# Peptides against a protein of PDB entry 3J47, part 3

Target 1, 121 residues: chain A of PDB entry 3J47
Amino acid sequence: IRLTNQLKSLKGLQSKLKDVVEYLDKVINKELPINHTILGKLQDVFNLLPNLGTPDDDEIDVENHDRINISNNLQKALTVKTNDELMVIYISNLVRSIIAFDDLIENKIQNKKIQEQRVKD
Target 2, 69 residues: chain B of PDB entry 3J47
Amino acid sequence: YEEKEESNLAATKSMVKIAEQYSKRIEEEKELTEEELKTRYVGRQDPKKHLSETADETLENNIVSVLTA

## One batch from the design tools (peptide; made by RFdiffusion4; aimed at target 1 L48, target 2 T12)

Design b2_p25_6
Amino acid sequence: AAAAAEAAAAAAEAAAAAAEAAAAA
Pose (drawn by RFdiffusion4):
Structure b2_p25_6 (pose): chain A 91 residues (1-28, 36-48, 72-121), chain B 63 residues (1-40, 47-69), chain P 25 residues (1-25)
Amino acid sequence: IRLTNQLKSLKGLQSKLKDVVEYLDKVIHTILGKLQDVFNLNNLQKALTVKTNDELMVIYISNLVRSIIAFDDLIENKIQNKKIQEQRVKD
Amino acid sequence: YEEKEESNLAATKSMVKIAEQYSKRIEEEKELTEEELKTRPKKHLSETADETLENNIVSVLTA
Amino acid sequence: XXXXXEXXXXXXEXXXXXXEXXXXX
């Protein structure tokens, strides 16, 4: 789902670029200003990424913890299944 | 495009706020463990732990 | 990190506004 959303966003840019190229050919306004703003707004992320790296680490740790909890419950389920099997054999 | 952006936007506004959500997910995780212990309720606890994990995964995907 | 998220949100808003303007044109 996230991927399909991202693709949609990129698709708009691609089509937008084509339109802009065609427009410029023809010319040979507000949209252009808006595009420039967007440009000004990965490069910058470079410095910002430094912080993101730290946050990514924290969210990795949290994921690990969740995985452990899931394993725990999983073990309990396995044990229950074994007990059920034993009861069946007895019967 | 908009729909997709909306989902992304929510992922971003959650990333700004995740410090509080992390502490509440930490607690939830613990709660799940408690339920399991009682069972040894257990199912409820397990569900809570799963939810916490899922929230962490969503936070990582957004990042 | 919050500033980066805000900048990213602002970029997304700006991109959406550009897309609306492009659709209107």

## One batch from the design tools (peptide; made by RFdiffusion4; aimed at target 1 T82, target 2 T12)

Design b2_p27_1
Amino acid sequence: ALLAEAAAAAAAGAAAGAAALAAAYLA
Pose (drawn by RFdiffusion4):
Structure b2_p27_1 (pose): chain A 91 residues (1-28, 36-48, 72-121), chain B 63 residues (1-40, 47-69), chain P 27 residues (1-27)
Amino acid sequence: IRLTNQLKSLKGLQSKLKDVVEYLDKVIHTILGKLQDVFNLNNLQKALTVKTNDELMVIYISNLVRSIIAFDDLIENKIQNKKIQEQRVKD
Amino acid sequence: YEEKEESNLAATKSMVKIAEQYSKRIEEEKELTEEELKTRPKKHLSETADETLENNIVSVLTA
Amino acid sequence: ALLAEXXXXXXXGAAAGAAALAAAYLA
């Protein structure tokens, strides 16, 4: 789902660029200004990425913890299944 | 495009706020362990732990 | 507002959000 969404966003840029190229050819306004703003707004993320790296680490740790909890419950389920099997054999 | 952006936007606003959501997920995780212990309720605890993991995964995907 | 939000998102390091808000601004 996230991927489809990202693709949609990129699609708009691609089509937008094509339109802009055609527009310029024809010319040979507000949209252009908006585009420029967007441009000004990965490069910059470079410095910002430094911080993101730290936050990514924290969210990795959290994921690990959740995985451990899931394993725990999983073990309990396995034990219950084994007990059920034993009961059946007895019967 | 908008729908997709909407989903992404929510992922971003969650990333700004995740410090509090972390602490609440930490607690939730502990709660699920408690329920399991009682069972040894257990199912509820397990569900809570799964939800916490899921929330962490969603936070990582957004990042 | 969108531009400011995008700038704030970019400053927060939320690249995806900044891009999404920028895209919304363009839209």

Design b2_p27_2
Pose (drawn by RFdiffusion4):
Formats: sequence, C-alpha cells, structure tokens
Structure b2_p27_2 (pose): chain A 91 residues (1-28, 36-48, 72-121), chain B 63 residues (1-40, 47-69), chain P 27 residues (1-27)
Amino acid sequence: IRLTNQLKSLKGLQSKLKDVVEYLDKVIHTILGKLQDVFNLNNLQKALTVKTNDELMVIYISNLVRSIIAFDDLIENKIQNKKIQEQRVKD
Amino acid sequence: YEEKEESNLAATKSMVKIAEQYSKRIEEEKELTEEELKTRPKKHLSETADETLENNIVSVLTA
Amino acid sequence: AAAEAAAAAEAAAKAAELLAEIAKELA
C-alpha cells in the first residue's frame, strides 16, 4: 500500500515534468514558483539524516522488543498444542 | 496522489510525536506479558504485545 | 536535535502540500 502511494506521487512529478517541458517549448507561472519552493525544501536530508539515523535505531530496538514478546506467546501456544496432543493420545 | 499523501502525512505526524507513543507502547508491551503470566487473559496480553510490535514496525516503515 | 527532525517533517509536509496544489492546477 505504501509503495502504491509513493508511486502515485512520483507519477505526478513525472507527468508534471513532461508538461513543463512542453510548456517551455511552447513559450519559446504559479506552478513554476511552487516547483521552485519544493526544490528548495535528499540533499538537505543529508544533514537531517544524521538525526534520523538515531531515531531509526530507537525504532529498530522497539521492533526487536516486540519480536521477543511475540516469541514468548508463541512458545506458550506451542506448549498448549503439545498438551492437547498428549491428551488425545491418552484418550 | 492525495490519498497516498494523506497516509504518508499521518506517518510523518506520528514520527514527530513517537517519543510519547514509544512510552505508551512500552507499557502496553508489559501489559501483554502480564496477561500471559496470568494464563500460565493470556490471549489478551498476547494481542496487546502484537499491537505494540505492529506500531513499532509502522514507525520504522515511515522512517 | 528533536527540533531539526520536526523541521524536516514540516518541510516534507509543505512540499507535499505544494505538489498537491500543483496537481490541482494541472488537472
């Protein structure tokens, strides 16, 4: 789902660029200004990424913890299944 | 495009706020462990732990 | 800093808003 969404966003840019190229050919405004703003707004992320790296680490750790909890419950389920099997054999 | 951006936007606004959500997920995780222990309720605890994990995964995907 | 991370998120949101406006104008 996230991927489909991202593709939709990139699609708009691609089509937008094509339109802009065609527009320029014809010419040879507000949209242009808006595009420029967006441009000004990955490069910049470079410095910002430094912080993101720290936050990514924290969210990795949280994921690990959740995985452990899931394993725990999983073990209990396995044990219950074994007990059920044993009961069946007895029967 | 908009629908997709909406989903992304929420992912972003959650990333700004995650410090509090992390502490609440930490607690939830503990709660699920408690429920399991009682069973040894267990199912409820397990569900809570799964939810916490899912919230962490969603946070990582957004990042 | 946390503020820098928040600013990055705001900048990305603004960029998304602008691109949505551009998409409306082109439509």

Design b2_p27_4
Amino acid sequence: AAAAAAAAAAAAAAAAAAAAAAAAAAA
Pose (drawn by RFdiffusion4):
Structure formats: structure tokens, C-alpha cells
Structure b2_p27_4 (pose): chain A 91 residues (1-28, 36-48, 72-121), chain B 63 residues (1-40, 47-69), chain P 27 residues (backbone only)
Amino acid sequence: IRLTNQLKSLKGLQSKLKDVVEYLDKVIHTILGKLQDVFNLNNLQKALTVKTNDELMVIYISNLVRSIIAFDDLIENKIQNKKIQEQRVKD
Amino acid sequence: YEEKEESNLAATKSMVKIAEQYSKRIEEEKELTEEELKTRPKKHLSETADETLENNIVSVLTA
Amino acid sequence: not in this file (backbone only, 27 residues)
């Protein structure tokens, strides 16, 4: 789902660029300004990424913890299944 | 495009706020463990732990 | 189970420390 969404966003840019190229050919405004703003707004992320790296680490750790908890419950389920099997054999 | 951006936007606004959501997910995780212990309720605890994990995965995907 | 609890507690502590360090850096 997230991927489809990202693709939609990129699609708009691609189409937008094509339109802009055609527009320029024809010329040979508000949209242009807006595009420039967006440009000004990965490069910059570079410095910002430094912080993101730290945050990514924290969210990795949280995921690991959740995985452990899931394993725990999984073990309990397995034990229950074994007990049920034993009961059936007895019967 | 908008729909997709909407979902992304929520992922971003969650990333700004995650410090609190982390602490609440940490608690939830613990709760789940408690429930399991009682069972040894167990199912409820397990569900809570799963939810917490899911929330962490969603945070990582957004990042 | 005890080992998993300990590992989870250590990971939570590490996450708390990393969050505290990130808060301190933001301040």
C-alpha cells in the first residue's frame, strides 16, 4: 500500500515534468514558483539524516522487543498444542 | 496522489510524536506479558504485545 | 522466559537511554 502511494506521488512529478518541458517549448507561472519552493525544501536530508539515524535505531530496538514478546506467546501456544495432543493420545 | 500523501502525512506526524507513543507502547508490551502470565487473559496480553510490535513496525516503515 | 524478559528489559532500558540522549541533544 505504501509503495503504491509513493508511486502515485512520483507519477505526478513525472507527468508534471513532461508538461513543464512542453510548456517551455511552447513559450519559446505559479506552478514554476511552487516547484522552485519544493526544490529548495535528499540533499538537505543528508544532514538531517544524521538525526534520523538515531531515531531509526530506537525504532529498530522497539521492533526487536515486540518480536521477543511475540515469541513468548508463541511458545505458550506450542505448549498448549502439545498438551492437547497428549490428551488425545490418552483418550 | 492525495490519498497516498494523506497516509504518508499521518506517518510523518506520528514520527514527530513517537517519544510518547514509544512509552505507551512500552507499557502496553508489559501489559501483554502480564496477561500471559495470568493464563500460565493470556490471549488478551498476547494481542496487546502484537499491537505494540505492529506500531513499532509502522514507525520503522515510515522512517 | 526469564531470559527473554531480561533481554526485553535490557532493550527497553537501551531504548529509554537512547530517547533520553536524543531529548538531551534536542535541548

Design b2_p27_8 (failed a check: a repeat of another design)
Amino acid sequence: AAAAAAAAAAAAAAAAAAAAAAAAAAA
Pose (drawn by RFdiffusion4):
Structure b2_p27_8 (pose): chain A 91 residues (1-28, 36-48, 72-121), chain B 63 residues (1-40, 47-69), chain P 27 residues (backbone only)
Amino acid sequence: IRLTNQLKSLKGLQSKLKDVVEYLDKVIHTILGKLQDVFNLNNLQKALTVKTNDELMVIYISNLVRSIIAFDDLIENKIQNKKIQEQRVKD
Amino acid sequence: YEEKEESNLAATKSMVKIAEQYSKRIEEEKELTEEELKTRPKKHLSETADETLENNIVSVLTA
Amino acid sequence: not in this file (backbone only, 27 residues)
């Protein structure tokens, strides 16, 4: 789902660029200004990425913890299944 | 495009706030362990732990 | 097209705000 959403966003840029190229050819306004703003707004992320790296680490750790909890419950389920099997054999 | 942006936007506004959500997920995790212990309720605890993990995964995907 | 550009700007601003908040949290 996230991927499809990202693709939609990129699609708009691609089509937008094509339109702009055609527009320029024809010319040979507000949209242009908006595009420039967006441009000004990965490069910059470079410095910002430094912080993101720290946060990514934290969210990795949280995921690990969740995985451990899931394993725990999983073990309990396995044990229950074994007990059920034993009961059936007895019967 | 908008729909997709909306979903992304929510992921971003969650990333700004995740310090509090992390502490509440930490607690929830613990709660699910407690429920399991009682069972040894167990199912409820397990569900809570799974939810916490899912929330962490979603935080990572957004990043 | 204009709406898409505005949405892209809003998304970029939200990303910048998220980065600022991350920097403030690190300080």

## One batch from the design tools (peptide; aimed at target 1 L39 D44 L48)

Design b2_p28_1 (made by RFdiffusion4)
Amino acid sequence: AAAAAAAAAAAAAAAAAAAAAAAAAAAA
Pose (drawn by RFdiffusion4):
Structure b2_p28_1 (pose): chain A 91 residues (1-28, 36-48, 72-121), chain B 63 residues (1-40, 47-69), chain P 28 residues (backbone only)
Amino acid sequence: IRLTNQLKSLKGLQSKLKDVVEYLDKVIHTILGKLQDVFNLNNLQKALTVKTNDELMVIYISNLVRSIIAFDDLIENKIQNKKIQEQRVKD
Amino acid sequence: YEEKEESNLAATKSMVKIAEQYSKRIEEEKELTEEELKTRPKKHLSETADETLENNIVSVLTA
Amino acid sequence: not in this file (backbone only, 28 residues)
């Protein structure tokens, strides 16, 4: 789902670029200004990425913890299944 | 495009706020462990732990 | 943040001015 959404966003840019290229050919405004703003707003992320890296680490750790909890419940389920099997054999 | 952005936008606004959500997910995780212990309720605890994990995964995907 | 916004606004204004000048030149 996230991927489809991202693709939709990139699609708009691609189409938008084509339109702009055609527009320029024809010419040979508000949209242009808006695009410029967007441009000014990956490169900058570079420095910002430094912080993101720290936050990514934290969210990795949280994921690990969740995985452990899931394993725990999984073990309990396995044990229950074994007990059920034993009961059946007895019967 | 908008629908997709909306989803992304929510992922961003959650990333700004995740410090509080992390502490509440930490607690939830503990709660699920408690429920399991009682069973040894257990199912409820397990569900809570799964939810916490899912929330962490969603936070990582957004990042 | 405020400085960056101001810089962006300045850059946008400059780009708009440049585009208007280029359009006037082409009309002439």

Design b2_p28_4 (made by RFdiffusion4; failed a check: a repeat of another design)
Amino acid sequence: AAAAAAAAAAAAAAAAAAAAAAAAAAAA
Pose (drawn by RFdiffusion4):
Structure b2_p28_4 (pose): chain A 91 residues (1-28, 36-48, 72-121), chain B 63 residues (1-40, 47-69), chain P 28 residues (backbone only)
Amino acid sequence: IRLTNQLKSLKGLQSKLKDVVEYLDKVIHTILGKLQDVFNLNNLQKALTVKTNDELMVIYISNLVRSIIAFDDLIENKIQNKKIQEQRVKD
Amino acid sequence: YEEKEESNLAATKSMVKIAEQYSKRIEEEKELTEEELKTRPKKHLSETADETLENNIVSVLTA
Amino acid sequence: not in this file (backbone only, 28 residues)
């Protein structure tokens, strides 16, 4: 789902660029200004990424913890299944 | 495009706030463990732990 | 981080204004 959303966003840019190229050819306004703003707004992320790296680490750790908890419950389920099997054999 | 952006936007506004959500997910995780212990309720605890993990995964995907 | 974002937004607005002026001059 996230991927399909991202693709939609990129699709708009691609079509937008094509339109802009055609527009320029024809010319040979507000949209252009907006685009410029967006441009000014990955490069910059470079420095910002430094911080993001730290945060990514924290969210990795949290994921690991959750995985452990899931394993725990999983073990309990396995044990219950084994007990059920034993009961059946007895019967 | 908008629908997709909306979903992304929520992911970003959650990333700004995740410090509080992390502490509440930490607690939830512990709660789940407690429920399991009682069972040894167990199911409820397990569900809570799963939810916490899912929330962490969503936070990582957004990043 | 907030200050940097605000500065970047101000610079972006200035650049947009400059680009709009340039586009208007070229159209004229």

Design b2_p28_4_s2 (made by RFdiffusion4, then SolubleMPNN; from b2_p28_4, 27 letters changed)
Fold by OpenDDE base, seed 2:
Structure b2_p28_4_s2 (fold): chain B 121 residues (1-121), chain C 69 residues (1-69), chain A 28 residues (1-28)
Amino acid sequence: as target 1 above (121 residues)
Amino acid sequence: as target 2 above (69 residues)
Amino acid sequence: LQKLLEELKKKAKENSKKLLDKLKKLLE
């Protein structure tokens, strides 16, 4: 479900970007007037996106709390943060797995002891 | 798309909450491990079971966190 | 947040190590 939603969001964004590109091409070709409203919204979206265009944006590991690869440069910093979080989650899962395994081993040992006692009786 | 956006926003908020809860979950897991150790020494099935259950819950929470990330 | 993550990572690593040691003892 979550992955599907992320994929859907990404597909939606991709479709929107494609539409914008197509629109811009039509405007450049003077086939359509500049839709200022769409352009304004797009600009707002781009402004909300981490600045992708400047090489300085590549250097700014803006550890923005938003782990979502929304935009490539900010996405890189966000990706690093996301990777760290994923690592923590992975370690936590590993710990849980180890605990569960320990419990399983203990249960097996207990079962063996019970069986041994039954054989002695 | 809107549902996904809402889900992503919720996921992001959940990630922040998970980060906070993660420390608690780790502690809970440790407690379970200690209880399991104690149960192993004492031979009390109940503490061991409780530890195992808590460890499982911690694992599940971590899995959910990974899925949210 | 990074500090918290690091702390969590440290705790998880320590817990994992402890668990691994316990598992080794059980396997012996």
Scores: peptide ipSAE 0.483, ipTM 0.864, DockQ to the pose 0.010; fails the geometry check
OpenDDE base, seeds 1, 3, 4, 5: peptide ipSAE 0.459, 0.456, 0.442, 0.426; ipTM 0.857, 0.855, 0.858, 0.852; seeds 1, 3, 4, 5 fail the geometry check

Design b2_p28_6 (made by RFdiffusion4)
Amino acid sequence: AAALAAAAAALAAAAAAAAAALAAAAAA
Pose (drawn by RFdiffusion4):
Structure b2_p28_6 (pose): chain A 91 residues (1-28, 36-48, 72-121), chain B 63 residues (1-40, 47-69), chain P 28 residues (1-28)
Amino acid sequence: IRLTNQLKSLKGLQSKLKDVVEYLDKVIHTILGKLQDVFNLNNLQKALTVKTNDELMVIYISNLVRSIIAFDDLIENKIQNKKIQEQRVKD
Amino acid sequence: YEEKEESNLAATKSMVKIAEQYSKRIEEEKELTEEELKTRPKKHLSETADETLENNIVSVLTA
Amino acid sequence: AAALXXXXXXLXXXXXXXXXXLXXXXXX
């Protein structure tokens, strides 16, 4: 789902660029200003990425913890299944 | 495009706030362990732990 | 030609004002 959403966003840029190229050919306004703003707003992320790296680490740790909890419950379920099997054999 | 952006936007606004959500997920995780212990309720605890994990995965995907 | 030059000036002015706003937001 996230991927489809990202693709939609990139699609708009691709089509937008094509339109802009055609527009410039024809010319040979507000949209252009908006685009410039967006440009000014990965490069910059470079410095910002430094911080993101730290936060990514924290969210990795949280995921690991969740995985451990899931494993725990999984073990309990396995044990219950074994007990059920034993009961059936007895019967 | 908008729908997709909406979903991304929410992912961003959660990333700004995740410090509090992390502490509440930490607690939730603990709660699920408690429920399991009682069972040894257990199902409820397990579900809570799963939810916490899911929330962490969603945070990582947004990042 | 005059209309194109006036449009280009308007674009430059709008770009400058937006760049200033973005710089102020980055500083905050």

## One batch from the design tools (peptide; made by RFdiffusion4, then SolubleMPNN; aimed at target 1 D19 K41 V45; failed a check: too like the target's own chain; its pose is not in this set)

Design b2_p29_7_s4
Amino acid sequence: SEEEKKEKEKEEKLLKELDLELESLKTAL

## One batch from the design tools (peptide; made by RFdiffusion4; aimed at target 1 V45 L48, target 2 T12)

Design b2_p30_1
Pose (drawn by RFdiffusion4):
Structure b2_p30_1 (pose): chain A 91 residues (1-28, 36-48, 72-121), chain B 63 residues (1-40, 47-69), chain P 30 residues (1-30)
Amino acid sequence: IRLTNQLKSLKGLQSKLKDVVEYLDKVIHTILGKLQDVFNLNNLQKALTVKTNDELMVIYISNLVRSIIAFDDLIENKIQNKKIQEQRVKD
Amino acid sequence: YEEKEESNLAATKSMVKIAEQYSKRIEEEKELTEEELKTRPKKHLSETADETLENNIVSVLTA
Amino acid sequence: AAAAAEAAAEAAEAAAEAAEAAAEAAEAAA
């Protein structure tokens, strides 16, 4: 789902660029200004990425913890299944 | 495009706020463990732990 | 043609808002 969404966003840019190229050819306004703003707004992320790296680490740790909890419950389920099997054999 | 952006936007606004959500997910995780212990309720605890893990996963995907 | 331009403007605004939200997230991280 996230991927499809991202693709939709990129698709708009691609089409937008094509339109802009055609427009410029024809010319040979507000949209252009808006695009410039967007441009000004990965490069910049470079410095910002430094912080993001730290936050990514924290969210990795949280994921690990959740995985451990899931394993725990999983073990309990396995044990219950074994007990059920034993009971069936007895019967 | 908009729909997709909306989903992304929510992922971003959650990333700004995740410090509090992390502490509440930490607690939830613990709660799940408690429920399991009682069973040894167990199911409820397990579900809570799963939810916490899912929330972490979604935080990582957004990042 | 006008409708396409309006849609393109809306898309550019939405991209700007997303970028601003990302900047705010970076500032909050700093």

Design b2_p30_4
Amino acid sequence: AAAAAEAALDAAAAAAEAALAAAEAAAAAA
Pose (drawn by RFdiffusion4):
Structure b2_p30_4 (pose): chain A 91 residues (1-28, 36-48, 72-121), chain B 63 residues (1-40, 47-69), chain P 30 residues (1-30)
Amino acid sequence: IRLTNQLKSLKGLQSKLKDVVEYLDKVIHTILGKLQDVFNLNNLQKALTVKTNDELMVIYISNLVRSIIAFDDLIENKIQNKKIQEQRVKD
Amino acid sequence: YEEKEESNLAATKSMVKIAEQYSKRIEEEKELTEEELKTRPKKHLSETADETLENNIVSVLTA
Amino acid sequence: XXXXXEAALDXXXXXXEAALAAAEXXXXXX
């Protein structure tokens, strides 16, 4: 789902660029200004990425913890299944 | 495009706030362990732990 | 078509600003 969403966003840019190229050919405004703003707004992320890296680490750790908890419950389920099997054999 | 952006936007606003949501997920995790212990309720605890993991996964995907 | 393009760019700008605000808030917290 996230991927489909991202693709939709990129699709708009691609189409938008094509339109802009055609527009320029024809010319040979507000949209242009807006594009410029967006441009000014990965390069910049480079410095910002430094902080993101730290935060990514924290969210990796949280995921690990969740995985451990899931494993715990999984073990309990396995044990219950074994007990059920034993009971059936007895019967 | 908008729909997709909306989903992404929520992911971003959650990333700004994740410090509090972390602490609440930490607690939730612990709660699920407690429920399991009682069972040894257990199901409820397990569900809570799964939810916490899922929330962490979503945080990582957004990042 | 133009209105849709403007709305898409506005949404992209708002998303970029939100990302920058998140980065600034994270840097301030550090």

